# Peptides against a protein of PDB entry 6O8C, part 61

Target 1, 262 residues: chain A of PDB entry 6O8C
Amino acid sequence: VGLRYEKISLPKIHPRYDLDGDASMAKAVTGVVCYACRTASTLLLYQELMRKGVRWLVELVKDDYNETVHKKTEVVITLDFCIRNIEKTVKVYEKLMKVNLEAAELGEISDIHTKLLRLSSSQGTIESSLQDISSRLSPGGLLADTWAHQEGTHPRDRNVEKLQVLLNCITEIYYQFKKDKAERRLAYNEEQIHKFDKQKLYYHATKAMSHFSEECVRKYEAFKDKSEEWMRKMLHLRKQLLSLTNQCFDIEEEVSKYQDYT

## One batch from the design tools (peptide; aimed at target 1 Y17)

Design b2_p26_7_s4 (made by RFdiffusion4, then SolubleMPNN; from b2_p26_7, 13 letters changed)
Fold by OpenDDE base, seed 2:
Structure b2_p26_7_s4 (fold): chain B 262 residues (1-262), chain A 26 residues (1-26)
Amino acid sequence: as target 1 above (262 residues)
Amino acid sequence: MEELKKKLEELQKKIDEQIERLQELT
């Protein structure tokens, strides 16, 4: 169940000057933004690991493809060999028929030849499917992993660092508010500074949470969705390759039945 | 593959927990 990121709202900042309340508020805000930083780091880590997984899966599927191509090639060679041998045999029997020899055997061999040609025609379908798969796996293909480099958040974006800078500013104000609270009463000038810092805290906090939601969470969700879609397609592709491999084995088995005639 | 899957699942769980906690804090 994909937990929908509900709009993370900052604690309500009361506009009233209250040293105790302001210190408590600042503490709470610091906690929230700190947690956002940690979450952003975790989101980034997830994406980086997923990118590694994507690369790994691409290589795995390429290996599967190569194995399938190899098997297909083997079957084609075997089939072509059998066809050539049967054709030679047919020619020999046609010559013998002129001398009143075994018409029944010629019919059987001719039927085998026809069956082999049908099997050969089916190879075209396998080839076409393999070409399609190759095109999909190729750079710029439908299953290219370029999205993994484009979507989501990256270390180069420095989102965690940006959030940390804002957190540092907020934390500094919090520590000052803790001191202000300890003084119980501020002089007029210090009170004005406190009020100004409260506005700064709000500004930094809002900026942090907006950045977190828009640049971290949203992009992560987009990456996640894209990765899941891509993974499903890749798994389906692997199944398709397996099916093609099995078809090659089936053809090979069928051809083996006629080897005694070659 | 299985190890990576396990790690991803663990991270996803952690993410979900973090999101939940963040929602509680706000």
Scores: peptide ipSAE 0.099, ipTM 0.769, DockQ to the pose 0.041
OpenDDE base, seeds 1, 3, 4, 5: peptide ipSAE 0.097, 0.075, 0.087, 0.083; ipTM 0.766, 0.752, 0.759, 0.756

Design b2_p26_8 (made by RFdiffusion4)
Pose (drawn by RFdiffusion4):
Structure b2_p26_8 (pose): chain A 256 residues (1-92, 99-262), chain P 26 residues (1-26)
Amino acid sequence: VGLRYEKISLPKIHPRYDLDGDASMAKAVTGVVCYACRTASTLLLYQELMRKGVRWLVELVKDDYNETVHKKTEVVITLDFCIRNIEKTVKVVNLEAAELGEISDIHTKLLRLSSSQGTIESSLQDISSRLSPGGLLADTWAHQEGTHPRDRNVEKLQVLLNCITEIYYQFKKDKAERRLAYNEEQIHKFDKQKLYYHATKAMSHFSEECVRKYEAFKDKSEEWMRKMLHLRKQLLSLTNQCFDIEEEVSKYQDYT
Amino acid sequence: ASAEEHEEREEKTDELIETLQELAGS
């Protein structure tokens, strides 16, 4: 979804010299830049938080991986150990009652369990190579896409907002005077140009730098999330597959 | 104890995934 904010544009700046109109215009412009500035700050927060989260979520899946491999090895030293019971040089030269019967069916399941465990390790390693630092789930898009604190985009907007704010405040004063001396009228007319210049620069900066990069980061994250849930589903299927093996071995562990 | 820790990690991962999807969509 991303941040739901309203897209607010600069009002039309009429060219006449009008102290009342210019004051009302400057106030409206300052307001739009504040909204743009404040919104630009939140966009940066959402990115910075998203990066902190993706970093953390990746490490958590690594814990779910280490937890699973810790049981896969914990169970193998039971399969290889209980196979050493019913399938060692102890169990099974002509013989007819030497145990080749209904227990041989369990030895068959345990052989298929030890072998099927083989491809578990093959798939388990494949997900480790995606969780690895250089793998195809590395959060490299996270540090490339979108804006950063080092970009100083908010403070850059803030510098322009200050120029615009100082002018508005002066335009209020001018409106209060109802008439401006000669030189002051001219200065006011120039400041009106400066105000428009600063505002369009701040607005276009917000559009082409903050929002454009934010959306690029937003789409990269939606793409990375699909990969993430896809890997988590696979790792989970490997975890359940182990508890199954533990379950089907904890039955045959108790013999007579 | 290990099972409880695993369940807590699953809950944290689901909550974080939901938060990340809210910040950027699915």

Design b2_p26_8_s1 (made by RFdiffusion4, then SolubleMPNN; from b2_p26_8, 15 letters changed)
Fold by OpenDDE base, seed 3:
Structure b2_p26_8_s1 (fold): chain B 262 residues (1-262), chain A 26 residues (1-26)
Amino acid sequence: as target 1 above (262 residues)
Amino acid sequence: DAEKKRKERQEKIDKLLEELEKLAGR
């Protein structure tokens, strides 16, 4: 969907010298190029807003990533500590079993140990997933925002200004053609000037439309398409990261239940 | 404090995504 704009085209420019027709044509051309200029400005603004938003989004997601990494690290430390303590306890009970038949307590501790080891095994998967996310967000990664700086139109391109200059030239000729029309007939010299100006008008108009189509619209559409794709991927990445975060918290909570045995 | 900050960040992300989607013609 994106920003909607009307497809525009230049009116037909007749080669015949006609003061009324030329004034009307010039008016129409002015309108079309004016619309192109405004549209180009709007398209540029849209892209700049998107770039700003994308940059901010990446920063926020990186913050989430870093927090998740820290949380994962904390959980690993805690989990390893618990495992070591439980293993010590298991060894003590195994020695005691050689003297007394009290096997029930050893069974419970052994079960806890098994559960902790299962939790520990999941850390490798979390680590791998985090590494994948990191690689995707890193410079040169698939979800880096480098595309936003490369694709589309930029203020530095001065496309709007270039179109405005052409529009100004066209507008000036249009106003002259209005005056010429009011004169009803021109002297030979003035007629020749009018004909030259008509050629200039055509030149400026075609240049404006080509520039609009090739340097504004085409690049905008490319930017839009890439932005949509990128957004879909970022949404998915966010979901993955949230899932990993929740897994870390769940593991931490589970480990906390067994800390009394350590 | 950390949980509060996390929640706030998630809300910011949600709002930003909503705005970006609006710009995309949602």
Scores: peptide ipSAE 0.439, ipTM 0.914, DockQ to the pose 0.589
OpenDDE base, seeds 1, 2, 4, 5: peptide ipSAE 0.442, 0.439, 0.444, 0.441; ipTM 0.915, 0.914, 0.916, 0.913; seeds 1, 2, 4, 5 fail the geometry check

Design b2_p26_8_s2 (made by RFdiffusion4, then SolubleMPNN; from b2_p26_8, 13 letters changed)
Fold by OpenDDE base, seed 2:
Structure b2_p26_8_s2 (fold): chain B 262 residues (1-262), chain A 26 residues (1-26)
Amino acid sequence: as target 1 above (262 residues)
Amino acid sequence: SSEERRKKRLEEIDELLERLRELAGE
């Protein structure tokens, strides 16, 4: 479950001049935009943590891949060695067969040779699968972490700072409206300033909400979606790599049974 | 040993995958 955040909306801003109502409205707006700032910060932190985790995961999986490739190579060498030895043995027994000595043993060795060749043939499939995994993990591959650098919000966007600036402007107006409320009645000039500040408040609040929704929330959701998709693919790759590793160990174990004949 | 290192790496992968899955909402 990704980060949970509540859907926020601005309170209704009434055009009517009302010192009590305007102070209450300004307080509510301040609260909403404050929540937006905190949420934006949390969403950014989440994405940064995910980016770090994704990079680390890719490195770990690459290390595991390299070890699997090494193991596969060792198995190939062992198989080739066993095949060569069995072939030599087959040739010797074929010569002995001409004098009617070791017919039963020759049959057994020939069967082992056939089994080893089958195991050797399976190495091609393993190699192809490993190459596919390599291509997917490589830069520009389907499982590259390029999306993590492109999608979502970044510290360089300064979204939290931008929202904080707007919040500061809104908070300043709120404090003034609180003072205006305490005065109970304003002179004409102060009333005009109050009305003008109310318009500014509306402007800042609307800008904050649009920025939060379009630049923070929307981009975060896009990042989250890409993250989920990538994670599913990575999990599949992980399972595939484990399967290939196990196949290499199984083949090695099988070959070890035939080493007594070499 | 190489085997111990491999085991440790696999454990790290599993742990990290689990944490990232939780964060990703899976």
Scores: peptide ipSAE 0.208, ipTM 0.807, DockQ to the pose 0.751
OpenDDE base, seeds 1, 3, 4, 5: peptide ipSAE 0.100, 0.018, 0.022, 0.098; ipTM 0.729, 0.537, 0.657, 0.730; seed 1 fails the geometry check

Design b2_p26_8_s3 (made by RFdiffusion4, then SolubleMPNN; from b2_p26_8, 14 letters changed)
Fold by OpenDDE base, seed 1:
Structure b2_p26_8_s3 (fold): chain B 262 residues (1-262), chain A 26 residues (1-26)
Amino acid sequence: as target 1 above (262 residues)
Amino acid sequence: SSEERRRRRQKEIDELLEQLEELAGR
């Protein structure tokens, strides 16, 4: 589950010269952009933490894979050994049968041999599944984590710092507008400066909000969506590995039933 | 400083006003 944030928007900026209104507007703008800075920082932190989590999960799944492969290998060795022993026994009993002895026992052992061969054939399916999983986990595979490094926002983008610079400019104008409000009436030149600063405020605010929306929020959302999708796939993969492990255990258990005949 | 920026803006405005006055006087 990704971070929740409130949707922010700039207040309406009225073109009319109004010292009280302009001060209030500037205050509101400052608050909005300040929130954007904090939010951008939080979103960045979340993504960095998620990247760490992704790397951790990749290693965990690789470990699970290796354990499954190990178990499969163990079962294959055991099964092959059992098959070889049964085959030797079958040959002995076949010779005895040729001299008209032990025909009933040969039938039983032959049936066991057939069952073991069937179990051995199932190992091929497990192997193919493991190979598929390995391919998916490979650097070029469908479950590669390259997206985690490409998508979203990064500290190197300096988005928070860029927003902070704009916030500083906006805040400066806001403080000036507070002073202007306190004067109640400005001289003509000061009025012109105020109007000019209002335009600058608008420009900085718009730039900040655009940057926040396009470079912070949008990229975060893209990262979040990809992370959720990838996470679901990885969890499914882990379940598949568990299933394969269980299949190996099942085969091992079946083989153990026939060890008394070897 | 904020004061220096204000002074610069004032100068810019004064220059623009001067230009407008010159245009109006033509």
Scores: peptide ipSAE 0.020, ipTM 0.444, DockQ to the pose 0.006
OpenDDE base, seeds 2, 3, 4, 5: peptide ipSAE 0.019, 0.019, 0.020, 0.012; ipTM 0.500, 0.465, 0.494, 0.382; seed 5 fails the geometry check

Design b2_p26_8_s4 (made by RFdiffusion4, then SolubleMPNN; from b2_p26_8, 14 letters changed)
Fold by OpenDDE base, seed 1:
Structure b2_p26_8_s4 (fold): chain B 262 residues (1-262), chain A 26 residues (1-26)
Amino acid sequence: as target 1 above (262 residues)
Amino acid sequence: SSEERRKERQEKIDRLLKELEELFGR
């Protein structure tokens, strides 16, 4: 989707000298370039907001990652403690079994031990997955936000200001053409000036439209495309991280069921 | 609590993602 804007184009500029036509044309050009200025400003603003949002999102996701790592660590400690306790219990029952005492209970404890060892083995996979996420979020990673600073338009480009300068020149000529129209007929010298100003108008207008298209719109579209791609990847990463978090909680819950055997 | 903080962070992420998607997403 992204921010929508109206596609604009310059009106046809007729080469013939026509005071009424030239005034109307100049008015139309002024309107088009004025819209370009406003649009460029709006596009810039939204990109800046997006950049801020992207940075903040990365920070939040990193916080979530760190909390998940912490939780995983806690689970590992708890699990290891539980395993050690169960192993001690197993040894006690094995000794009792040697004297033919309480042998029937050993099977259940051994099964618990096996389950705990399986849970412990899964921690390696979780760790590997967390490391992958960390690498993707790190500078130079696949989800680094470097693109946000490289793509699109920036305030430092001064695109809006450049367009505004051109708009001012165009507007000045437009107002002169309104005056010329009001005179109905111009003296030879004034007519020559009018013709020259019309050429200037054309030059400024084409420059403005070229700048708008190439330095504003095109770059914005590139930024938009990169933002969509990045957002898709970030959403996927978030889902992976949530899954890992849930796995840690599930393991913790499972371990808690066996605490009475320790 | 830690759970409350987690929930709050997830809500912030959800809101921010929604806002960003509305502006530039699909």
Scores: peptide ipSAE 0.396, ipTM 0.900, DockQ to the pose 0.750
OpenDDE base, seeds 2, 3, 4, 5: peptide ipSAE 0.396, 0.392, 0.395, 0.396; ipTM 0.900, 0.899, 0.900, 0.900

## One batch from the design tools (peptide; aimed at target 1 I13 Y17)

Design b2_p27_1 (made by RFdiffusion4)
Pose (drawn by RFdiffusion4):
Structure b2_p27_1 (pose): chain A 256 residues (1-92, 99-262), chain P 27 residues (1-27)
Amino acid sequence: VGLRYEKISLPKIHPRYDLDGDASMAKAVTGVVCYACRTASTLLLYQELMRKGVRWLVELVKDDYNETVHKKTEVVITLDFCIRNIEKTVKVVNLEAAELGEISDIHTKLLRLSSSQGTIESSLQDISSRLSPGGLLADTWAHQEGTHPRDRNVEKLQVLLNCITEIYYQFKKDKAERRLAYNEEQIHKFDKQKLYYHATKAMSHFSEECVRKYEAFKDKSEEWMRKMLHLRKQLLSLTNQCFDIEEEVSKYQDYT
Amino acid sequence: EEFEEFVEETEPLSPEIEEEREEWLEE
């Protein structure tokens, strides 16, 4: 979804010299830049937070991985150990009652359990190579896409907002005077141009730098999330597959 | 381009303020 904010544009700046109109215009412009500036700050927060989250979520899946491999090895030393019971040089030269019967069916399941466990390790390694630092789930898009604190985009907007704010404040004073001396009128007309220049620069900067990069980061995160949930579903299927093996071995562990 | 059009539509400035505006745009 991303941040739901309203897109607010600069009002039309009429060219006539009008102290009342210019004051009202400057106030409206300052307001739009504040909204743009404040919104630009939240966009940076959502990115910075997203990145802190993705970093953390990746490490958590690594814990879910380490937890699973810790049981896969924990169970193998039971399969290979309980196979050493019913399938060693102790269990099974002509013989008819030497145990080749209904227990041989369990030895068959345990052989298929030990072998099926083989491809568990093959798939388990494949997900480790995606969770690895250089793998295809590495959060490299996170540090490339979108804006950063080092970009200083908010304080760049803020510098322009200050120019615009100082002018508005002066335009209020001018409106109060109802008439401007000669030189002051001219200076006021110039500041009106400066105000428009600063505002359009701040607005276009907000558009082409903050929002454009933010949306690019937003789409890269939606793409990366799909990959993530797809890996998490697979790792989970490997975890359940172990508890199954633990369950089907904890039955045969108790013999007579 | 929009800023230049806006400057053409605005009331003309005195010579002194016009020179200051040109210097300022150059910076």

Design b2_p27_1_s1 (made by RFdiffusion4, then SolubleMPNN; from b2_p27_1, 14 letters changed)
Fold by OpenDDE base, seed 2:
Structure b2_p27_1_s1 (fold): chain B 262 residues (1-262), chain A 27 residues (1-27)
Amino acid sequence: as target 1 above (262 residues)
Amino acid sequence: SDFEEFIKASPPLSEEMKEKFEKWLKE
């Protein structure tokens, strides 16, 4: 999961004045910084989509949670009803046993009662598990999505725009260097301007690459790592909810076996 | 509950965005 991008580096900038070499170098620098701008934009878009995806997954987990809670509630009601009916039956048979009637049936019903009580106790464990899941998803919990708002890059950072400004400056110098190359020879004053522009090019390029690496790539990687970890935990939680639901179905099935006695 | 309120505060993702998201996750 995540976007693949190529590691980029600036070409070596030679201090020697060379119209052909400087034009070629400037072209290469322009290409690299252009790639950085595009990549930064793509990385930002990915993060924004992922943030929306995180919210979507939270909604899915909510639905799963609510379904599990609903099923658990149904099973609890059914169990309680069966337990009450069995308890009434036990009392009746106990009275009959006092007159030496139906002793064998009383034993069987008492065993069923014991089993139902055990099943009821397991529902308490399911409830505890659901409460744990709820706490994990709640604000401040281990699965809160607050990280998605804090980590990574955001449109408000204007990283792409900042890089674009630097790219524009670099591109302007590149076009001038193309013109200089076409002249084949510059007058002394124009040569000095060319040398100063080359220094500016270096400055802008270095600033662009530093900004790209530190403010775009590094923050993206941190966001990606946290997102992957969070996603894994959320998927595991969904499996836990499914397991709890299945446990409820299993209990319901077991209770159905004793309905002939209720 | 605080949990229910928290989840309700999360805006839903459109179907178009879901498709885009799924595509991006595969890349």
Scores: peptide ipSAE 0.025, ipTM 0.559, DockQ to the pose 0.009
OpenDDE base, seeds 1, 3, 4, 5: peptide ipSAE 0.017, 0.016, 0.023, 0.020; ipTM 0.543, 0.506, 0.553, 0.548; seeds 4, 5 fail the geometry check

Design b2_p27_1_s2 (made by RFdiffusion4, then SolubleMPNN; from b2_p27_1, 13 letters changed)
Fold by OpenDDE base, seed 1:
Structure b2_p27_1_s2 (fold): chain B 262 residues (1-262), chain A 27 residues (1-27)
Amino acid sequence: as target 1 above (262 residues)
Amino acid sequence: DEFEEFIKASPPLSPEMQKKFEEWLAS
C-alpha cells in the first residue's frame, strides 16, 4: 500500500558555457523540480487522508471493544444467575438424598453445576484478554496513534510551498536562458550574468532535490511503513475482539442448555 | 510546457511567507 512515484534526479550540469546546452539543462531541471513539487503535494495529501483513516479506524475499534465488553457483561450476568439457581437446586436435592430420595437426579445436577463453574472460569480468560486489548488501545499503548501525528510530512511544514519557491527561481533562470539562447551570443556583462545565474540554478536545484528527498520522500516512506505496521496490528486486534465475542456467544449457548434446571 | 500549468496553478505566497522562504533560501 502506498503511492507510487518515480525516482527523480537532476541532469548533469556542465560547467562549460554553452547557451544551447544551458537552456536545455535549465529546462530539464525545471521539469524535475516541478515533478518534485507535484509529487510532494501528492504524498502530503495521501498522508493527510491516511491520518483521517487512522482516526476513523481507532474509533471503530473502540466501538468494537465496547460491544465485546457489553456482550461479555451480559453473559457473566446470565451465567452467574444460572449458577446461583443450580446451586439452590443442588442443596434441595442434597437434602432429599439424605432421606434416600432422588440420588440419580442429584448426580446430574451436580455435573451441570461443575460444567457451569468451568464456564465461569473461562470468563476470567476473556476478561484478561479484554484488559490486554484495552491497554494496547489506551494512550501510550502499543497501538496508540501518536505516530500518525509525528511521522511523515504535514501541511504546516510548508514543504510544497518551499519547493515552489525554488521552482519559481529556477523557472525564471530557465526563461532567461531561453532568451540568452535566442541571442546566440551575449555581451561580456551578459555572459557573466548568465554564468552567475547558472550557479544559482545549480544551488537552487540542489536545495530543491535535497529538500524533496529528505523532507518529503524519506518522511513519507517512514510514515507509510509505520502506517502499514499499525494497520496490520489493528486488523489483528479486531479479529481478536471478534474471537472474544464469539467465545461469549459460545458460553451463552452452553448456558442455555441448562436453563431447564434453573 | 509540461510544468507551466503547474506553476500557473500554484497560489501566490503571502508576503510573510515569501519573506520566510527567502530566509530559508539563504540558510
Scores: peptide ipSAE 0.107, ipTM 0.791, DockQ to the pose 0.033
OpenDDE base, seeds 2, 3, 4, 5: peptide ipSAE 0.021, 0.024, 0.023, 0.078; ipTM 0.631, 0.568, 0.591, 0.776

Design b2_p27_1_s3 (made by RFdiffusion4, then SolubleMPNN; from b2_p27_1, 13 letters changed)
Fold by OpenDDE base, seed 4:
Structure b2_p27_1_s3 (fold): chain B 262 residues (1-262), chain A 27 residues (1-27)
Amino acid sequence: as target 1 above (262 residues)
Amino acid sequence: DDFEKFIKESPPLSKEMEEKFKKWLEE
């Protein structure tokens, strides 16, 4: 669900001089621009929160990575130890085989050795996958979070403040128009001022809405799109890490079956 | 916050505009 700003417009501003109408119009304009200010602030806040969340997720994934690396290392150590022990056993049985003893047992142990070596070979694939993931997570990698600092609106842009300035100007005119309305009739000079202020009101309002649309809403949408894309990639990465972890567990479990032979 | 106070004290939107905004926000 995206923000469709194009559906939101300023109230119609009539060029005709009408104290009652102008006051009402000014009130409505003030409301709209006020809402724009609020919305801009809210959008900014949410983006800032999202940036925080992005950083959090990056750290989480890094932790997952480190955990996977740790598990992989553990399995490698265990597996290598098991292989070495089996190899020693094989040598002993080979000596016995010279006298035609324990041939059946030697065959079984040799098969186990072969299986363990196959398991060991899978570690290389896991390692390569981990390296790939590491590269993607590294600074400048494909999953870098630099976009979060570039896309969208930022406090430094001072969009809310800019809108607030315009809102202040608009509000001032609105209050004057309320007073003008109360006077029922203005002298010529005051009437001219009123007309001029109405033009200013329109100018400020238009500027505010344009700024809101182009510098707040549009950029927010861009940020949102980037965030969604990045999030999908990160979730996929986590899934990959989980898969690698599970592979390590599977290997460990398999190795445990042969520990009695070591 | 003075800004927040000012925003809160600003004239409310008309019902018509409010409905438009609600609709907009729901999309």
Scores: peptide ipSAE 0.028, ipTM 0.533, DockQ to the pose 0.024
OpenDDE base, seeds 1, 2, 3, 5: peptide ipSAE 0.011, 0.010, 0.010, 0.011; ipTM 0.397, 0.493, 0.484, 0.467

Design b2_p27_1_s4 (made by RFdiffusion4, then SolubleMPNN; from b2_p27_1, 13 letters changed)
Fold by OpenDDE base, seed 1:
Structure b2_p27_1_s4 (fold): chain B 262 residues (1-262), chain A 27 residues (1-27)
Amino acid sequence: as target 1 above (262 residues)
Amino acid sequence: SEFEEFRKAAPPLSEEMQKKYEEWLAE
């Protein structure tokens, strides 16, 4: 999970005035910042897609929860009905025993009743588990997706655009340095401008790399890590829901064995 | 060509945004 990107760094910027070297350096800087822009865009896109995925998964898990609750409710109704019927049967047999009728069947029915009561008691545990899951999924719960809106980079941050502005500035200087190189020698005033532009280039490049590192990469990594953790927890929760559903089916199956006595 | 591809990764800025980011650069 996540995007792989190459760690980039600025080339060394030498203070020495060298038209050929400066043009080459400027080209390299332009390339690095171009990569930063593209990478930042890709990282942003990934995060946006992940946010959509998070929302989707939340809805999916909610559906799973609702299905489990529904199944649990169905089983409870069936079980309660069965218990009521068996209790009526027990009462009838107890009356018959008072009239000196055969007691052999009463023992079996009583055992069934006891078993059904045990099954009924287990429903409380399932209910408690469902409530726990519900609380975790609720707003403010441990599995809330609020982090997805807070962590990482967002389109509103305009990080890519900011980097693009810096790239434009850098590119402009690079093109000027190409021209300067072509001139082979600059007049004094032009040389001074070149030196000044080199300082600007350094400033823009440094700002770009700092912004990329601190506002794009770092935040992306934080988002990625948090998303992975959250995703793992959500998948585990889905498994828990499935387990609870299966428990309901197991109870239903057990109850079905006793239908002949109800 | 590589540089052109990378440049295209960033959406174009409006004039207003360009101005804002120039101000940001000055900070």
Scores: peptide ipSAE 0.019, ipTM 0.532, DockQ to the pose 0.033
OpenDDE base, seeds 2, 3, 4, 5: peptide ipSAE 0.017, 0.018, 0.016, 0.017; ipTM 0.520, 0.505, 0.527, 0.513

